# Peptides against a protein of PDB entry 4Z5W, part 239

Target 1, 305 residues: chain A of PDB entry 4Z5W
Amino acid sequence: IPDVFLELNKLWYFSAQSNLFNGEMPRSLSNSRSISLLSLRNNTLSGQIYLNCSAMTNLTSLDLASNSFSGSIPSNLPNCLRLKTINFAKIKFIAQIPESFKNFQSLTSLSFSNSSIQNISSALEILQHCQNLKTLVLTLNFQKEELPSVPSLQFKNLKVLIIASCQLRGTVPQWLSNSPSLQLLDLSWNQLSGTIPPWLGSLNSLFYLDLSNNTFIGEIPHSLTSLQSLVSKENAVEEPSPDFPFFKKKNTNAGGLQYNQPSSFPPMIDLSYNSLNGSIWPEFGDLRQLHVLNLKNNNLSGNIP

## One batch from the design tools (peptide; made by RFdiffusion4, then SolubleMPNN)

Design b2_p30_4_s1 (from b2_p30_4, 13 letters changed)
Fold by OpenDDE base, seed 2:
Structure b2_p30_4_s1 (fold): chain B 305 residues (1-305), chain A 30 residues (1-30)
Amino acid sequence: as target 1 above (305 residues)
Amino acid sequence: PITTVEPKASTPLPILANKETEEKIKEIFS
């Protein structure tokens, strides 16, 4: 990419995703005063990520996903006072989240999906201080670590939590009960154990629950049959979604489906591929908004209602 | 599992906020 962005003093939005750009990010771009939205996703850009946050006073969205960047996560990003959305998916950092992110009050949406992030305990301890954090995607990190159950962890404004495919050990953490606005939870493809906690049914905004491919035991909590978002058509307040899309691979087709908003996911309860026992509750029939109920590959018995 | 990793897709052209900047960047990337 040419180093000509000093002349582009009216540039508000720059999208150059899915090209063949290589080399480093231009210094003039890292110092742009006008840019609000920057997307360089799916290129071959390299080197250290550096942004001059004192110059980039209008930066609100940053998408550098699927590039060949290296080194540490930029610790100065919290100094970008308007920066709300960050997509660093598929950048191989091999790092922990910087402690400076405790001060990242502008942050609303963060993705490190498949970015070789380490130490989930430190990551969650840091990110709980981000008071405006609504979307957190940490899929394909923290390999074989333990999901912390520390009751002091608080994500009060969290709406979307995705920590899938990490081979995480532990139980469904009680600190999630402190997130009453949670709409989407994906903890699939881990090694989580114990029982599914009944308090999950008290999350009135929860319309998408994926606990599939774990080692959960015991009965399905009856409280899941009373999830308010699945009983009634509450108008899901279209809150500002992340500027980055979500992708879900279907098992059958190489092309993952793209979801531009969390609300575009079908209402779902997936408890498949566990060791759950007991009966299927007939009251699942009361979940009139539920599109997908997946209970396959468990130890369930009795009648199918 | 849900991710934010885009599957390898075809190259979309750069989208720019204004026509004058679009013309300048088309000149730079041509």
Scores: peptide ipSAE 0.307, ipTM 0.687, DockQ to the pose 0.754
Fold by OpenDDE base, seed 4:
Structure b2_p30_4_s1 (fold): chain B 305 residues (1-305), chain A 30 residues (1-30)
Amino acid sequence: as target 1 above (305 residues)
Amino acid sequence: PITTVEPKASTPLPILANKETEEKIKEIFS
């Protein structure tokens, strides 16, 4: 990418995703006063990520995912006072979340999917201070760590939480009950144990629940049959979606499906590949908005209603 | 009868923020 962004003093949107750009990010780009949205996703960019937040006063969205960047997570990003969305997926940091992120009040959406992030306890302790954080994607990090269950953790405005494929130990954390606006929860492909907690059914906005591929035991909580978002068409307030897409592979051989908004996911309860027992509640029939109920590969018994 | 759409018999994959992360999940769970 050429170092010409000083001359582009009116450039608001720069999207150069899915190209073959290599080398470092141009210094003029890292100092751009005009850029609001910067997407360089899916390139071969390298070097240290550096943004001059004192200059980049209009930066609202940053997508650097799937690049060959090296070094630390930029600790100065909270100084980018308008920065809302960050996608750092598939950047190999081998790092913890910077302590400075406690001050990241502009942050609404964060993805570190497959970024070699370490210390989930520190990460969640830091990120809970981000009062505007609505979307958090941490899939493929924290390998074999324990998911903290500390009740003091509070994500008041959290709507989307994805911490899948981490081989995390522990239980479904009670601190998630402090997130009443939670719409999408994916904790699949971990080593989570214990029972599925009944308070999950009190999350009235929860339309997508994936707890598949864990070690959960006991009965399916009857409270899941009363998930309000799945009973009635609430007018899903179209909240501002992250400026980065989500992907879910439908089949091992199919291309991943792209979901531009969390609301584009089909309403789902996936509890498959656990050790759940007991009956399928007939009251799952009350979930008129439910598209997918996946209970396969459990120890369920009784009649199918 | 529970009228739910059967997910086709694929191993449910986690939601990812990036398409290329899907390839690594395939490697981890293959």
Scores: peptide ipSAE 0.023, ipTM 0.535, DockQ to the pose 0.027
Fold by OpenDDE base, seed 5:
Structure b2_p30_4_s1 (fold): chain B 305 residues (1-305), chain A 30 residues (1-30)
Amino acid sequence: as target 1 above (305 residues)
Amino acid sequence: PITTVEPKASTPLPILANKETEEKIKEIFS
């Protein structure tokens, strides 16, 4: 990328995603006063990520995902006072989340999906201070760590939590009960154990629940048949989506499906590939908005209602 | 699993048992 952004003093939106750009980010770009949205996703950019937050006063969205950046997570990003959305997916940091992120009050959406992030306890302890954090994606990190269950963790405004494919141990963390606005929860492809907690059914905005491919035991909580967002349409709040898309593969042979917003996901309960027992509750018939109920590969018995 | 990593076109996610699936998920998102 050429070092010409000083001349582009009116440039508000720079999207150069899915190209073949290599080398470092040009210094003029990291000092741009005009840029609000920067997307360089899916290139071969390298070097250290550096942004001059004192210069980049208009920066609201940053997508650097799927690049060959090296070094540390930029600890100064909280100084970018308007920065709301960060996508650092598939950047191999091999790092912990910087302590400075506890001051990241502008942050609304964060993805570190497959970024070699370490220490989930520290990450959640830091990120709980981000009062405006609504979307958190931490898929493919924290390999074989324990998902902290510390009741003091508080994500009051959290709407989307995705911590899939981390081989995480532990249980469904009770601190999630402090997130009453939670709409989408994906904890799939971990080593989570214990029972599915009944308080999940009290999350009135929860329309998408993926607990598949874990080691959960016991019965399906009857309270899941009372998920208000799946009973009635009235609570489908179109909320501000992150500036980055989500991806999910449906089938082994299918390409990844792109979802531009969390609301584009079909209403779903996926409890497949666990060790759940007991019956299927007939009251699942009350979930009139449910599109997908996946209970396969469990120890369920009785009649199908 | 949901991710914000754009999947490369070519890698099918094998629904294999736990360990093999984990390795292949890593390959797909690598």
Scores: peptide ipSAE 0.282, ipTM 0.680, DockQ to the pose 0.220
Fold by OpenDDE base, seed 3:
Structure b2_p30_4_s1 (fold): chain B 305 residues (1-305), chain A 30 residues (1-30)
Amino acid sequence: as target 1 above (305 residues)
Amino acid sequence: PITTVEPKASTPLPILANKETEEKIKEIFS
């Protein structure tokens, strides 16, 4: 990418996704006063990520995902006072989240999917201070760590939490009960154990629940049959989506599906590939908005309602 | 599992905010 962005003093949006750009990010771009949305996703950019937050006063969205950047997570990003969305997926940091992110009040959406992030306890302890954080994606990090269950953790405004494919140990954390606005929860492909907690059914906005491919035991909590978002249509709050898309691989096709917003996911309960026992509750029939109920590969018994 | 990792796709051209900037960038990248 040429270092010509000084001449582009009116540049508000720059998207150069899925190209073959190599080398470092241009210094003129890192100092752009005009840019609001920057996407360089899916290139071969290298070096350290550096942004001059004192110059980049209009920066609201940053997508650097799927590049060959190295070094630490930029600790100065909280100084970008308008920065809301960050996608750092598939950047191999091999790092912890910086302590400075406690001050990241502008942050609304964060993805570190497959970014070699370490220490989930520290990450969650830091990120709970981001009062405007609505979307958090931590898939493919924290390998074999323990998911902290510390009741003091509070994500009051959290709507989307995705911590899949981490081989995490522990239980469904009780601190999630402090997130009453939670709409989408994916904890799939971990080593989570214990019972599925009944308080999950009190999350009235929860329309997508993936607990598949864990080691959960006991009965399916009856409270899941009363998930208000799956009973009635009325509660679909249109909210600002993150500027980065989500991807889910289908089991049958090599192509991942792209979802541009969380509301594009089909309403789903996936509890498959666990050790759940007991019956399927007939009251799952009350979940008229539910598109997918997946209970396969459990120890369930009795009649199919 | 849900991710934000894009599958490898073909190279699209940059999307730009306005025609004047598009022309300048075409000139710079031509």
Scores: peptide ipSAE 0.328, ipTM 0.705, DockQ to the pose 0.761

Design b2_p30_4_s2 (from b2_p30_4, 9 letters changed)
Fold by OpenDDE base, seed 2:
Structure b2_p30_4_s2 (fold): chain B 305 residues (1-305), chain A 30 residues (1-30)
Amino acid sequence: as target 1 above (305 residues)
Amino acid sequence: MITTVEPKSSKPKPIKANPETQEKIDEIFS
């Protein structure tokens, strides 16, 4: 990428994603006063990620995913006072979330999917201080760690939580009950155990639940038949989606289907590939908005209602 | 499982901006 962004003093949106760009980010780009949206994802860019947040006062969205960047997560990003959306997926950091991210009040959407992030406890402890955080994607990190169950963890404004394919141990954490606005939960492809907690059915905005490919036992909580978002068409306030797309994969090796916004996901309960027993509740018939009920590969018995 | 890692596809599908971002783009170019 040429070092010409000093001359482009009116450039608001720069999207150069899915090209073959290599080398480092130009210094003039890292100092752009005009750029609000920057997407360089899916290139071969290298070097350390550096952004001059004192210069980049208009930066609102940053997508650097799927590049060959090296070094640390930029600890100064919270100084980019308007920065809302960050996609750092598939950048191999081999790091913890910086402590400075507790001050990241502008942050609304964060993805570190497959970025070799370590220490989920520290990550969640830090990120809970991001009061405006609505979307958090941590898929393919934290290998074989324990999902913290600390009841004091609080993500008040969280709408989308995705922590899939981490081989996480533990149970469905009770601190998720502190996120009453949760719309989408994906904890699939972990080693989570115990029972599915009944309080999940109290998350009135939850329209997408993926607990598939875990080690859950016991019965399906009857309270899942009372998920209000699946009973009635509540006016889902079309909240601004992240500036980065989501990809649903059937497995780690499958191609992903692209979803541009969380609301594009079909209303779903996926409890497949667990050790759940008991019956299918007839009251699943009350979930008139449910598009997908996946209960396959369990120990369920009785009649299909 | 959901991720934000774009799959290796032979043809990158144009990723549409989210509606809010697209609206801002459209406002600038209108």
Scores: peptide ipSAE 0.492, ipTM 0.832, DockQ to the pose 0.310
Fold by OpenDDE base, seed 3:
Structure b2_p30_4_s2 (fold): chain B 305 residues (1-305), chain A 30 residues (1-30)
Amino acid sequence: as target 1 above (305 residues)
Amino acid sequence: MITTVEPKSSKPKPIKANPETQEKIDEIFS
């Protein structure tokens, strides 16, 4: 990529994803005063990620996913006072989230999917201070760590939480009950155990629940039949979606289906591939907005209602 | 499972520019 962004003093949007760009990010680009949206996703860019946040005063969206960047997560990103969305998926950091991210008040959407992030406890302890954080994607990190159950963790404004395929141990954490605006939860492909907690049914905005491919036991909580977002067609106010797309994969090797917004996911309860027992509640018939109920590969018994 | 990792599309095969076009590209990007 040529170092010509100084001359482009009116450039607001630069989209160069899915090309063959190599080398470092141009210095003029990392100092651009005009740029608001930057996407360099799916290239072969290398070196350290450096952004001059004092110069980049208009930066609102950053997508650097699927590049060959090296080094640490840039600790100065919270100084980019307008930066809302970050996609760092598939950048191999081999790092913890910087402590400076406690001050990242502009942050609304963050993805580190498959970025070799370590220490989920520290990550969640830091990110809970991001008061505007609505979307958090941590899939394919924290391999074999324990999902923290610390009741003091609070993500008050969280709408989308995705921590899939981490081989995480532990239980569904009680601190998620402090996220009453949660719309989408994916904890699939972990080693989570215990029972599915009844308080999940109190998350009235929850339209997408994936707990599949875990080690959950006991009965399906009857409270899941009362998920208000699945009972009634409430017009969920379309909040601004992340500037990065989501990809639903059936398995680690499958191609992903692209979803541009969380609202584009079909309303779903997936509890498949667990050790759940008991009956299917007839009151699942009250979930008139539910598109997918997946209960396969459990120990369920009785009649299908 | 949901991710934000784009599936590997087949990278477009680099169009082999002719040597003259490649030289001009290299000059523009040097």
Scores: peptide ipSAE 0.490, ipTM 0.820, DockQ to the pose 0.302
Fold by OpenDDE base, seed 4:
Formats: C-alpha cells, structure tokens, sequence
Structure b2_p30_4_s2 (fold): chain B 305 residues (1-305), chain A 30 residues (1-30)
C-alpha cells in the first residue's frame, strides 16, 4: 500500500479487503486525520499494528482481520476516542487482552476470533469495563480454559456474545443473567457441563441460542418455552451492528455462511450434541417466531408433541 | 459456531454496510 494518505485529507472510507497487499501499513495511513472506516481484512499485511490515535481522531471502525501482523495487541487503541468497531480475527497475537482496554469506552464491537488470545478470565474482567460493548466475539481462543462463573462479571449492554470452539470447561455462567439485553448467545463446540440454567428463559431479547456440541445434562429448562422474543414479533430495534460480517460454520473446516448483521441470523434454539434427557415441552409450540429448533443427538425421550 | 474469520473464497461476497454506516455513507454522498 503506498504512503500517500497525507495527500488524501478528505478520505473518510478506505476499503481494501480481500486483495493481495503485503508489507506494512504505510505511516501516513496510521496518522490519517480523515479516515473513519478502515478495512484491510484478508490480505498479507505484516509488521506491528500501530495507530497514532492522537492523529486518527475520526477513526470509528477498524478491520485488520486475516493478515500476517505480528507483535502485541496495540494497547493505545482506547486513546482512539471514536473507535467503536474492531475486527482482529485471525491475527496471531499469542497474548492476553491489554489492561488498557478497561478504559475503552468508545468500544461497541470487538472480535478476536481465532487470534490466539489467552486467559479468558482476564479478558472478561477487562472487557466488562467497556460500558458500550454490545458485540463480543472470542471464538477459537482460550483453548481448554475454564469459562469463569464469577457472579460479579457484568456486561450490562451486551447484545451478542460468541465464545465458540474454545474447548472451554465449566458451566453456563450466572453472570450472563446480568445482560438482560442479550440477543445472541453462541457457546457451541466447548466442553461445558452441568444443566442448562432456567434463567436463560428470562432473557427476553434472546432470539438465538447455540449451546450445541457440549456436555450438558438434565432436562431442557421449561423457561425456554417462554422466551419473549420467540413468542411475539416484537420489533427488535435494529441496534447498530458491527461493520464486520459473521460467518456460521458447521465445523472448523467447513466454509461459512455470511451474515452481515446479527439480526440476519434465523431465530434459533440449538441444543444438539449434548446429553440432555426428558421430554420435549409441548409449550415449544408457543415460540411462534422460532425458525430452528435443533435437539438432535441427545438422550431425549417421550412423545414428540 | 459463529466466527468473524472470513472463509477463503475465490470471490469475497460484498459486505453491506450496517444501517448506521450506510446512513453516514448517504450523508457524505447527499
């Protein structure tokens, strides 16, 4: 990428994703006063990620995913006072979330999917201080760690939580009940155990639940038949979605279906590939907005209602 | 499982801007 961004003093949107760009980010780009949206996703860019946040005062969205960047997670990103959306997926950091992210008040959407992030406890303890955080994607990190169940964790404004394919141990954490605005939860492809907690049915905005490919036991909580977002067609106010797309994969090796917004996911309950027992509640018939009910590969019995 | 890692595809699908970003785009081009 040429070092010409000083001359481009009106450049607001720069999208160069899915090319063959190599080398480092040019210094003029890292100092651009005009750029608000920057996407360099899916290239072969290298070097350290450095942004001069004192210069980049208009930066609102950053997508650097799927590049060959090296070094640390930029600890100065919270100084980019307008930066809302960050996609650092598939950058091999081999790091913990920086402590400075406690001060990241502008942050609304964060993805570290498959970025070799370590220490989920520290990550969640840090990120809970991001009061405007609505979307958090941590898929393919924290391999074989324990999902913290500390009740003091609070993500008050969290709408989308995705922590899939981490081989996480533990249970569905009670601290998620402190996120009453949660719309999408994906904890699939972990080693989570215990029962599915009844309080999940109190998350009135929850329209997408994926707990598939875990080790859950016991009955399906009856409270899931009363999920308000699946009973009534409430116009979920389309909250501002991340500037990066989501990809639903059947497995780690499969191609993904692209979803541009969380609201584009079909209303779903996926409890497949667990050890759940008991009957299917007839009251699942009350979930008039439900598109997908996946209960396959469990120990369920009785009549299909 | 959901991820934000784009699959290797020979043809990247165009990403529609989110409504907030689209509004800002429309404001710039109006």
Amino acid sequence: as target 1 above (305 residues)
Amino acid sequence: MITTVEPKSSKPKPIKANPETQEKIDEIFS
Scores: peptide ipSAE 0.455, ipTM 0.824, DockQ to the pose 0.305
Fold by OpenDDE base, seed 5:
Structure b2_p30_4_s2 (fold): chain B 305 residues (1-305), chain A 30 residues (1-30)
Amino acid sequence: as target 1 above (305 residues)
Amino acid sequence: MITTVEPKSSKPKPIKANPETQEKIDEIFS
């Protein structure tokens, strides 16, 4: 990429995703005063990620995913006072989330999917201070760590939480009950155990639940038949989605189906590949908005209602 | 499982920006 961005003093949107760009980010780009949206996703860019946040005063969206960047997560990103959306998926950091992210009040959407992030406890303790955080994607990190159950964790504005395929141990954490606006939860492909908690059915905005490929036991909570978003057509006001797409994968080796926004996911309960027992509640018939009910590969018995 | 990692084999379908960003894009190009 040429070092000409000082001359481009009116450049607001720069999208160069899915090309063959190599080398480092040019210094003029890292100092651009005009750029609001920057996407360099799916290239072969290298070097350390550096952004001069004192210069980049208009930066609102940053997508650097699927590049060959190295080094640490830029600790100065919270100084980019308008920065809302960050996609750092598939950048091999081998790092913890910086402590400075406690001050990241502009942050609304964050993805570190498959970015070799370590220490989930520290990550969640830091990110709970981001009062505007609505979307958090941490898939394919934290290998064999324990999902913290600390009740003091609070994500008040969280709408989308995805922590899939981390081999996480533990239970469904009680602190999720502090997120009453949660719409999408994916904790699939972990080593989570215990029972599915009844309070999960109190999340009135929850339309997408994936707990598949875990070690959950006991009965399906009857409270899941009362998920309000699946009973009634609430016009879920499409809140501003992240500036990055989502990809649903059947497994780590499968191709992903693209979803441009969380609302594009079909209303779903996936509890497949667990050790759940008991019956299918007849009251699942009340979930008139449900598109997918996946209960396969459990120990369920009785009649299908 | 859901990820934000784009599969290598998919030529990216044009990502529709979020509605707010798309409105700003449309305003710039109108």
Scores: peptide ipSAE 0.454, ipTM 0.825, DockQ to the pose 0.315

